# Designs tried in a protein design run: peptides against a protein of PDB entry 7UQJ. Part 87

Target 1, 160 residues: chain A of PDB entry 7UQJ
Amino acid sequence: PELYQNFNITPPRGVLFHGPPGTGKTLMARALAASCSSDERKITFFMRKGADILSKWVGEAERQLRLLFEEAKKHQPSIIFFDEIDGLAPVRSSKQEQIHASIVSTLLALMDGMDNRGQVIVIGATNRPDAVDPALRRPGRFDREFYFPLPDVKARFKIL

## One batch from the design tools (peptide; aimed at target 1 E97, target 1 (a further copy) K56)

Design b2_p23_8_s2 (made by RFdiffusion4, then SolubleMPNN; its pose is not in this set)
Fold by OpenDDE base, seed 4:
Structure b2_p23_8_s2 (fold): chain B 160 residues (1-160), chain C 160 residues (1-160), chain D 160 residues (1-160), chain A 23 residues (1-23)
Amino acid sequence: as target 1 above (160 residues)
Amino acid sequence: as target 1 above (160 residues)
Amino acid sequence: as target 1 above (160 residues)
Amino acid sequence: DEFEKARQEAREKALEEQRRRAE
């Protein structure tokens, strides 16, 4: 947050957190949300899991995504965090192409439709960035990517 | 394992990490694995996701659980981490009772069959401890539970 | 980064990450650096370990700090990450007072000399915030502090 | 083995990302 102000960087609409499981991606997203909340300016934090959007809302996933983005805009400043986003927007080449295609297209449209002047940040977390549809990783969407490495075993040993 | 050896504490057979999403449950399990690894004594860390065991191994989930526990015993000292264990062992009342019942019974038997003298720790993580079969939360199984609270919003606000 | 732009928050010159070992402080700093980098605007990430600055540069630590800050300014936007900063800037009361005093004074001067309009952020990580010289924790230096809690001590005590 | 593979792949990706940043 502060880093971008100092840098006069246009905030990306979306940030992709990627790295091995348990590297703290979800914890980071929550910490970022907290770091951007002041007593005067509360950030509304929305969290969804990619697989849960598909499993809970069969045939309504697109509508639920739209509602999520609308609610995030109404409650701005806000963060939308998608945990396991590869579960929502897989690469188009898998046999369940049709169901995922409409969801991906909806998410693309929602991210493209975000006014850069809006106070909504989208964070996607994945263990498999290569399993996320490349269209989501284009400029104006998840155009910034954060690698969460496993702490090196040597760094872990000093932690012990 | 090493923590318990150093403390002469009988290691619990299982530990349940529970709390809201993104509270660091998976990160803690990895940190514990690292903390118990010395240069002289490496801990083998096994990780499985509850939903993945069901989805990837339809009809073989029980066998895969058995193999996992056997492998963990062979590579002791070891940690078995089940992320989203509520996906593997739901409360018995859900409509998919039959498929889950055999898996739950297998996991129960595997945990009960762990010799307390073995250097195998099982960690289950869930966002919904109440969705985990109560039989898994009995003494000698996941008998220790760790709540991962959301870091207090006030504590986070001081960070901002 | 983006979160602070949207919030019109004046970015602190320095951020202190503190908490027990393995809570993800170093991982967070790297993730923040990556989030602030775009393909169009690369952030230069400088990483130093507090103990390494002292051990590798006996008698030249002050010069190395000056060079680091100069290089960070030349390559702005930039992040300087000090891992284990308590190793560099201990509280003045320890027996090695003289060597640490000049390093601390140099780091203080370098942080005070940062123009708030500059695109340089300093992140310090420590397991012992109370071991960091309080002068570094003053407004205009490491004036924002992030606690990385261990998942609840009660949770940890039940794991033990 | 999967965890060591995931560590190796993560290490390789981190090294590649470091190389890509150095280029």
Scores: peptide ipSAE 0.000, ipTM 0.248, DockQ to the pose 0.063
OpenDDE base, seeds 1, 2, 3, 5: peptide ipSAE 0.000, 0.000, 0.000, 0.000; ipTM 0.320, 0.216, 0.213, 0.186; seeds 1, 2, 3, 5 fail the geometry check

Design b2_p23_8_s3 (made by RFdiffusion4, then SolubleMPNN; its pose is not in this set)
Fold by OpenDDE base, seed 2:
Structure b2_p23_8_s3 (fold): chain B 160 residues (1-160), chain C 160 residues (1-160), chain D 160 residues (1-160), chain A 23 residues (1-23)
Amino acid sequence: as target 1 above (160 residues)
Amino acid sequence: as target 1 above (160 residues)
Amino acid sequence: as target 1 above (160 residues)
Amino acid sequence: SEFEKARQEAREEALRKAEEEAK
């Protein structure tokens, strides 16, 4: 509640930060975590990389996701930041598709299972929002999206 | 010296981070502070908001600035981060203009009074660099500027 | 020259930005590019990912690096940002080690071949500076390092 | 879908507000 009250937003269970690499998605997620932390109320920031969820946790990725969400719930208020969440999208190999489908299904269930009263924000960052499973981008999941452009050429010119 | 030696930069007395809100100015200042801190050499990070300097310290803002700079000097190496430093720029009310002019004059004097050998970095962040008094943007003051674009309007709209 | 004069830094041929993911390395590189561009003098920003250099350009990575450096030279002033430059470090597979060694050797040669008068800055970003080949971290290459901590819990508390 | 349409409308409205705040 309060994390989202600070944003005057009805708590999305998830926020998708999308945009080209180096656009500040991870930085914004950290800045939000920092901005919502006070000396009295520390926000715990969890970071996972989508590719690491698939590659490092072969056969245990679902369990590790469950543990992550339980740990985030235990350490409320918290932010779970999934970097490269598009890395959870199935690559077209049939056996990998099943593994990816199971991991995505687990993530869907975990996001759906979050009580709207929880102080857990899930942020997914991707350079490829269209590579993120549409099921993750539905209401009650990553139902809010924030694009992080390349500081476009005009903003790049103002910076530059 | 070493803060700037770590950057192999001749110590600017001040660095202006400018660019639209949410562009990572504050986070960059923090990342720089952290980057220059080692286990052996902790950088003390001081943060003040320009609007707070004007509003909270009415009649004592100059003294508070002096105390801040002395404390930063005492706790070297240090960073003084002024968030919304454009808030120190006079708004068109005559009585506020005098107060603002005195505060800006004090800040100018403090930045000019820093020994080039001091390990104090001053970072000003603003969304409106053109609202920052040109006197602050002169050599030996905020003589380096880092623009933090909006991830351009289109990109902000994807984030928004 | 001028890019580095703007920073009052002796031009390193390369700067290593290292620190945990999402600490602002890429954002700093962009902010630096931006900060050194004016309406009159646009800095061209080139971005490559270390893992992409290895994986996407199998057998042509050295050529692509050469082309990148030539393009950067053609579009001076310019920044070449290598994200995840630790991804250019050999993984212990013998055949990959040779490919990686050749790519790293090419990068070394390109960095060594930069005329100190060139307006090309090379920024490498990594979460694992110790995974970057020590040869890249030598004088005249990535001879300057900027640590981007996780705002560690203590720095996070000072920054929060 | 109605959700995609509502999202597009909310995006266009946020766009319009941000353009108005940027003027």
Scores: peptide ipSAE 0.000, ipTM 0.198, DockQ to the pose 0.062
OpenDDE base, seeds 1, 3, 4, 5: peptide ipSAE 0.000, 0.000, 0.000, 0.000; ipTM 0.212, 0.224, 0.279, 0.320; seeds 1, 3, 4, 5 fail the geometry check

Design b2_p23_8_s4 (made by RFdiffusion4, then SolubleMPNN; its pose is not in this set)
Fold by OpenDDE base, seed 2:
Structure b2_p23_8_s4 (fold): chain B 160 residues (1-160), chain C 160 residues (1-160), chain D 160 residues (1-160), chain A 23 residues (1-23)
Amino acid sequence: as target 1 above (160 residues)
Amino acid sequence: as target 1 above (160 residues)
Amino acid sequence: as target 1 above (160 residues)
Amino acid sequence: SEFEKARQEARREALREQERRAE
C-alpha cells in the first residue's frame, strides 16, 4: 500500500519486470526498495533466483517459498524480488515435471493469499516473459508488467 | 581529486548526465558514488532535485545551495547529485523570473569557487540538456557530459 | 583507448564490476557502452554470461572466447561484458576440472593479447570477486575494480 | 538493523552458493 500509495498506484500484488539481460530489472527493483526506504521505514528486500529455488531445495522448494512469504510478511514493508522467475515458473506444459507444477501452484497460492493491504510487493524479473506461466500473469498476481528494453544501440550518445 | 585520481581523471567540477527518462542517470550517479567509496573513505552522496530547490526554498534557494556546497565540502569526498537540474537551471530567457537567474548565478559561482583539489563532484541529471543554461555547461562547471540513451527504440515497451 | 580517452583514463584492458546481485553492474556496463556510442561511433556491446559459456559450449568454450574477442576486435570500438564472470573463471583450485583451467587460461591469453591501443574494453561482472581467479585481477587484465554496493545508505563503497 | 540482517543474509546466501559451487 504505502510503497505504492506514495506513487498513487494501487499496489499490484506482483510486478513482472521483463526485458533483455542487463536492462536494469534487478536494479530497478533495488532502486525502488531503496527509494521507498526511509530512516523511519526501512523496506526489507528479499531476493531469490528462480533457478536457485528449484535446484537448491529439491523437494523443499514449496516450503522455502512459504517461508519466504512469511518472512516477507513479518518484515513488512518488504519486496520479494524473484530474479529469473521463468526458471521457477516455466510455462505449464503437459510435459512439465510434477515438481515444477507444484512449485508454480505454491507460488500462485502465496500470491493469491496476500491480503491487498499487505506491504509485500513481489517483483518477478525475467528475460523471457513468454516463458513464464500465464497463470502468474493474471490479475492479483503479476498483473503489472514493466518492459526493460535494451538501451538503444542507435541512441546518439554525445560525450562532449 | 582522489575519486578521479583513482581513475587518473582530472575531476570535472561538474558532470552532466543527460538522456531520456529511465535511462539510469540517477542510478549511475549513485553507482559512481558507491564505487568511489571505500571502507577507508566513504563518499557522502548528496541528492537534490532541481524543482525541489526552487519550490521548497522560495527566497532561500541560494542559501540552500551554499549550505549544500559547504556541507559537501565538509563531508568530502562527496558527490552532489542534482536530479532534474533543468528544473533548477533552466535556460536563461529574457522572460525568466529574476529568482531563477539568481539561483543559476549562485550555482555558477559555487561551481567556479570549487578548488580543483576539492573532492566534491557535482553531477547534474537532466532529460533535457538543451533546457539547461549553457553557462552551466562551460569549462570548469558541467564540462563533461554523459548521454544516457533510451534503451533500443525497437523494444516494445508494453507498460500495461 | 578512446572510450576511456574521453575520460582521460588509461583504459584498463579489463574492468571488474563487483557487488551484490542487482547493484547495477550490467546496467552500468550498458550505460557505459551507450554513453560512449555516438551517431558517428557506435560501440558494439557483446554480452556473455560466464556460466553460459561454460555450460552451452562444453569443449568449445575456448573457441567461443576466441571468436568473441575476434568479433569484438572486428566491431571495435566494443565492450565485452561478461556477466557472472566468476562462473567462467572461478578461482583455480587443485580440484577444478581441467576444462575450467583451460578456459581461464584462454581468457588470460586473450586479455594479455589485447593491444593497449585496442578499442575493446572487457567488463567482468561478479557478485563474488573473491571467486574470480586472482590471475584475472592482475595488471593488464581486470586491473580496475568497481564495487557496486547495495543502495543501503550505509553501504561501504570500495573503489579499488 | 533488519536491513543489515537482510544484507548479511544475502551475503550468507551468496557465500553458501559459493561453497556449493566449490563442491
Scores: peptide ipSAE 0.000, ipTM 0.218, DockQ to the pose 0.056
OpenDDE base, seeds 1, 3, 4, 5: peptide ipSAE 0.000, 0.000, 0.000, 0.000; ipTM 0.341, 0.215, 0.266, 0.357; seeds 1, 4, 5 fail the geometry check

## One batch from the design tools (peptide; aimed at target 1 S55 W57 V58, target 1 (a further copy) V58)

Design b2_p24_1 (made by RFdiffusion4)
Pose (drawn by RFdiffusion4):
Structure b2_p24_1 (pose): chain A 160 residues (1-160), chain B 160 residues (1-160), chain C 160 residues (1-160), chain P 24 residues (1-24)
Amino acid sequence: as target 1 above (160 residues)
Amino acid sequence: as target 1 above (160 residues)
Amino acid sequence: as target 1 above (160 residues)
Amino acid sequence: SDTPLEVVSDLPLASEPAPLQVVE
């Protein structure tokens, strides 16, 4: 931490896995979760699938998001993996419902808002990156974007 | 205050920050929140978003908004910051749930019934200005609209 | 009435001010209420909003609307003004609440209960006319309309 | 007397909170 405090830099804490289906996005997330539970320093892994937070009560989805990010603050070494994040956080449109744009606005305020979110890495895997809200694809929240391509010749050899 | 009485004008009590993502809106609100808590006279910063207003009970979201504005009047030199305000106050539509139009109507009434002395300042950042209700964007509610643009060369030099 | 009842032209049961925001609709009702700054028993003015009637309880909103109309009948020549009548009377649908739908179901029955010797006029204002419920725009209700447009050049000169 | 509000959607909506899936 002194190497990042040597400068006035904060580490990148957000990655968006994107690429075609079957290219290794959830596999890489699974390997990262298995590695986080065997290094004997507790990196807590939070697994979220799509719109797991959707509820029929008003304001419960935003409350579940706030609770997920807060429980991430309680244990500093914690990770949040959003599988199929294009179903949880679509591009905010006026035509669709307000529960979607309200979830996206809560996610924006919880990733880079007024309060600091802590040492929480946020990973999102998507097959449709242009269905993710463009305000979520900027540094401070999903700094990096890893493109997982279909494998080339050497990579197919290695996979086989 | 005599300058605002000599000319028969009311000081603007509302600002709408708007601009592309990552251009300085939450940063300015964070710098103003730090400037509110330093000097000989104290300005109280009230931070809000859509999650700690929306409720699942009838008449509780508008009661939370009223409690916010009454508590800000009590601590009278005050700033109220609504981040991602298009999520809190979308354009009123009959094809949406009534809670969003009811929040917009309560917010319009509370802003039209403020102190009328420049004591409670209301600052909102929408990232998208068209999604916010036009009734809130008229002078009398959010008087000023600060456009935070993508920086040009001199500005990028200064930022770097 | 000695003059206007000679010709049998009935006064309107419901007159609707509609237009873009900031066009002076609240000013006209405030100026008509200053024309109520006159002596009593003539042009009693009631200033209500799409809020401050609707409540947590199930009967105080309709009971208070029936009482407002009864006090309007008690002082015979009277005007009821509903500013932001889309806040009190939104479109009834299946995303609509039950309390607003019953407010519309009582306001319609109170406007059909108003007698033919027109001594209570109900003026209502809105910035979105096709967001008020369609039933109040039927004959015998809010049927005469005043469109308040943005000002032209001479009108902007007078305003400045 | 309290009256709850519900969200209307074409999508499936849960009646209970989503539990935490924590891996330690």

Design b2_p24_1_s1 (made by RFdiffusion4, then SolubleMPNN; from b2_p24_1, 8 letters changed)
Fold by OpenDDE base, seed 3:
Structure b2_p24_1_s1 (fold): chain B 160 residues (1-160), chain C 160 residues (1-160), chain D 160 residues (1-160), chain A 24 residues (1-24)
Amino acid sequence: as target 1 above (160 residues)
Amino acid sequence: as target 1 above (160 residues)
Amino acid sequence: as target 1 above (160 residues)
Amino acid sequence: EKIPLEVVSDEPLRSEPAPLNIIE
């Protein structure tokens, strides 16, 4: 409730941040986490990278995802930020290794299994929204998408 | 009410984002707008640059500010983001051109004129908080200030 | 000259952006690129990820790095941004596969081979500066380091 | 990616399916 209220989003279980690299998706996710955290109510921010989950946890990626979601639930209100989620959950192809299909299926199940009362928000960031499995972009999962355009170069220029 | 609740701030009329260039002030403002926007409740994000208001609207800056605030009010809940607000509202000096004084006075009046029930948040961003007219930093105006530290000032100093 | 002048830094060959994930390293790199780019002087921004170079270019990573630096030189003024550079250039261990050692050696040579007159800036981003080969952090390489602290959580909290 | 930093037009942050109404 409250965490989702703080996001003022009709509680998507997941939010997909998409846009060109360096548009601030990760910074935004941290900013949201920060802005939802008070002295009285700390938001726990979990960060994982899609490619890191696949590479570091070969054969344990599913378990690590489960552990992550359990830890996020234990430390709620929490944000799980998956950076480069297209690396973790590439579009299902007939050529996708069974491992990738299993990981995606696990993530789907974990997102679907989130109790509506849970104060866990999942943020996925990608530079390639079309490379994310469409199943992850369905209601109850990453059902909100935020395009991070390249900040107007002029806007950044005056700042930097 | 709700827009301000989303900011987890005792409702400032205005929030001053200050910090060195490229600290993510503009990005944060957009992020806040995004995070306060739902499918059911779209936040309207208005962006203006202080220097642009002065340069593009010579002799009409006051009118454009009034129009902006009226439009923001019509499209509430809304965020007005003034990037480089120090360009619009430089510190009042005895040497300030009457034009600058008029624009600042208009902005002050517009911020003061916001009804407490209005769902309009004003965010000013500056790299130079000390260059912003202190009158704008008083209660009911930009009464909340957020420092966007340089990711390690020593860090940016070597690059920027 | 001019690219480095736009950075107002004593021209580092390489700049290491380090700090926790989502501190805006990538955003900063793009912002710097943007802020050094004018209508008259476009900066070419090259982005690569350390892990992607290793995974996508198995056996050609060295060649791809050489091509990248040549392309950056051809399109100077340019910025080469290596995101997750710790994935490309992990700390040299006695257990490092010869492949990793070769890639690191190639990157070292490419950075060392940059003529002082070249308008090529290399930015490496990492969440783990201690995981980056110390050889890359020496003068003439990533000799400037920038810590991207977590933005003051308290500061953002009042807004979001 | 090689991106020539062109002054890319302000593409507003678009939330899909709920785009932010960004009025620049």
Scores: peptide ipSAE 0.007, ipTM 0.199, DockQ to the pose 0.072; fails the geometry check
OpenDDE base, seeds 1, 2, 4, 5: peptide ipSAE 0.005, 0.000, 0.000, 0.000; ipTM 0.194, 0.194, 0.222, 0.346; seeds 1, 2, 4, 5 fail the geometry check

Design b2_p24_1_s2 (made by RFdiffusion4, then SolubleMPNN; from b2_p24_1, 9 letters changed)
Fold by OpenDDE base, seed 3:
Structure b2_p24_1_s2 (fold): chain B 160 residues (1-160), chain C 160 residues (1-160), chain D 160 residues (1-160), chain A 24 residues (1-24)
Amino acid sequence: as target 1 above (160 residues)
Amino acid sequence: as target 1 above (160 residues)
Amino acid sequence: as target 1 above (160 residues)
Amino acid sequence: ERIPLEVVSDEPLRDEPAPLNIIE
């Protein structure tokens, strides 16, 4: 919230953090949540993994997503962070494609159903932005993308 | 490198980074690798995921681990980072337990086979330290453990 | 601590974290502190802000720095994190330059006075590495520098 | 004093005490 107010920019519904593994995507999401929290305004941070969503039966995965969004709405302002959101991408089987399509469809519907007034930000993190369903990357969903470069290997952190 | 000399502690072969998801384990490993690099001394950083190791056939997974350690040895000083090392933990099937046991056994052998003079550090990251095989947590392996707390929200990250 | 012994590198007295605001410098410092803590070895993490040091009278600022280093030494192994260390840089007045020079001189003396055996690491974070006194960036002080890249500029625009 | 985030996550280790003595 605070970042957006400083720039007079309306908060996006969804932000995609992408970049190589270990570039701090999840850490940044937490840091953003923490930074947006002030003494006057606590933000609730929800975290899920894409793979953990898939491990549930379709109906339970869908239910869990709905419950997550309801809880996030109840605890506004909120951030929902989906780590490894590309893990929602199907493993190479036709049944998994159907499961994927259902879960992705549910997520799309939940993101689309968020009122513009909702103080719920959704952050998806991925190492494979191209594996994220293009439908998720459309305006009103993950319409904001953040590239996390490798800490340039030339960035000689002499910590060690 | 530098912190440990102050402690007169023999360099660990392996370090376990553990803590909740998104606490910066992978980022820290990269930062550590970058930090160990100086103008005079470049460190080579190798990264693998536990799940990516398991997705290979046993013989290929074992081969890839061996090749990784050989390459790390060739490019000393080196850091090998295993992200989600708890992903080497078996999924609940007897065949997977055997595969797990084989891969873990290979990793144990590779870590044990590192000369104490080896300029190869192994970092394992996990969100579930209890899911890491206790054999990996013994002296001479991942005998050093680093807890990554949730950024206690008291952690005033003035990022913004 | 442990990583440094592996490389036979003398531990730095100080590390400079630099990079644009929001790149996780403070988060990394805390993660480092947490990571260096094991079940067997607790690290004490001290945090101060450059601006908060300056807001004190010169003699009190100097005293507080000394007390901080003494306390860090007492609670070894320790990390002292100076957030916004460039905030020690003078605001454009001759009296502030003298105050700055005194405080920086004190910090230099404290860093120089740390025995190479001291299990005290000093981390300075800045968004303006060029505003950090070059004397602080010399070997035996903040002689290790970490660049925290912006998540690619494409990243920044889509959160805002 | 920045108010702590309420982290509502099923993340393991959430209740583990920070191994750091943080002295701010």
Scores: peptide ipSAE 0.012, ipTM 0.321, DockQ to the pose 0.056; fails the geometry check
OpenDDE base, seeds 1, 2, 4, 5: peptide ipSAE 0.011, 0.007, 0.000, 0.000; ipTM 0.308, 0.189, 0.240, 0.344; seeds 1, 2, 4, 5 fail the geometry check

Design b2_p24_1_s3 (made by RFdiffusion4, then SolubleMPNN; from b2_p24_1, 10 letters changed)
Fold by OpenDDE base, seed 3:
Structure b2_p24_1_s3 (fold): chain B 160 residues (1-160), chain C 160 residues (1-160), chain D 160 residues (1-160), chain A 24 residues (1-24)
Amino acid sequence: as target 1 above (160 residues)
Amino acid sequence: as target 1 above (160 residues)
Amino acid sequence: as target 1 above (160 residues)
Amino acid sequence: ERIPLYVVSDEPLREEPAPLDIIE
């Protein structure tokens, strides 16, 4: 819809920013958010970390994800940015795998349940795209992927 | 045109990113390029350094600029990012001033010569907006300026 | 010494980058690393995450921190970037508090033990400066703090 | 419970950075 139309993008529901750490994925997401925001049309930027979803939201992660998507929908146009979304990847314990599976399942459902007319973009950032559950990388979810190359050493010089 | 329209901005031919070093100007330019690029509609990002234009392109800088703009036009939609565009500013030698004047004149002509329907955005980044030739900052050129605030001025002073 | 002198900064041993998530702290750290790195003088950038120190280095976190500082010293000039340094903050278990206290104590000792003549800068990034152990924020450690404000909404609006 | 909406920014999203054919 409008938010996606504003970008002249075939509107992915979800965008995966991936690349080596410190390639600016988080900054990019914020830059995107800010650049689409005018005084007349503020876009709300929601940020969560993959690790925080697992650690801070223990036992309520699914609810907090639902609330996040509801708030994002309420404050359209909006961006949900999941930083370090690979942090949703299970740490190698069976119990964590189950918790992870539940959280990922909730996120999948939330992404799938987004009205295509909604002005909510979901961005996931990772340093390890292969550590992201392939289910999240399917069409209608994080179905667009952007590689953040190492800013050429010379390019980094300029950012600072 | 479309690329500029995508930004909800009165389409500047050129955008000047300015602010202290490390404010993320180069990243932002890349972010913009990337954010305007979809799988279906890739935006080509051209990057040049102001200092490189003077140093690497000695005697052919004007030609290389022309080729750059031609390539950018050929690969529309595109962004030309001049990082450290203040590096086009002459270091205080009369000979460099003449060379600089020629290069700047070429850049001005290229910016002025862009078809308003072209999907080429030119971004200049500088840490020293006042070191950028005022002619580059005129309407139809770098006529939009974005200040990248210091992460708290006191903060940057400590890091760098 | 030289690394710090290159920045015209009173050389902090440690710099805390703090601000809302996605303000570009990680990027800034990398950009700083890159901007201090010339073809003649490469700066080595070491990155670790606070959460990784706790999770990936379980039982060897202290050793891995020591090795990190040794490698950083060996590859001077260098930057050690601790992303999400607030992730060293204990998750709510007494056992984790003890583990955390040990890791933090090691980090404190490593920061305190750095020769002021060493060309090693330590950067910690956090979204929650108040969640960082106050001991890490003392002089000789992360004694310089940089707030990364939300880039002015207006500034970003112009870029996109 | 107001989830502290880290309104990290009232900032709008742009498109994914496609693999920028960074033609350097």
Scores: peptide ipSAE 0.009, ipTM 0.193, DockQ to the pose 0.060; fails the geometry check
OpenDDE base, seeds 1, 2, 4, 5: peptide ipSAE 0.000, 0.000, 0.000, 0.000; ipTM 0.180, 0.184, 0.178, 0.304; seeds 1, 2, 4, 5 fail the geometry check

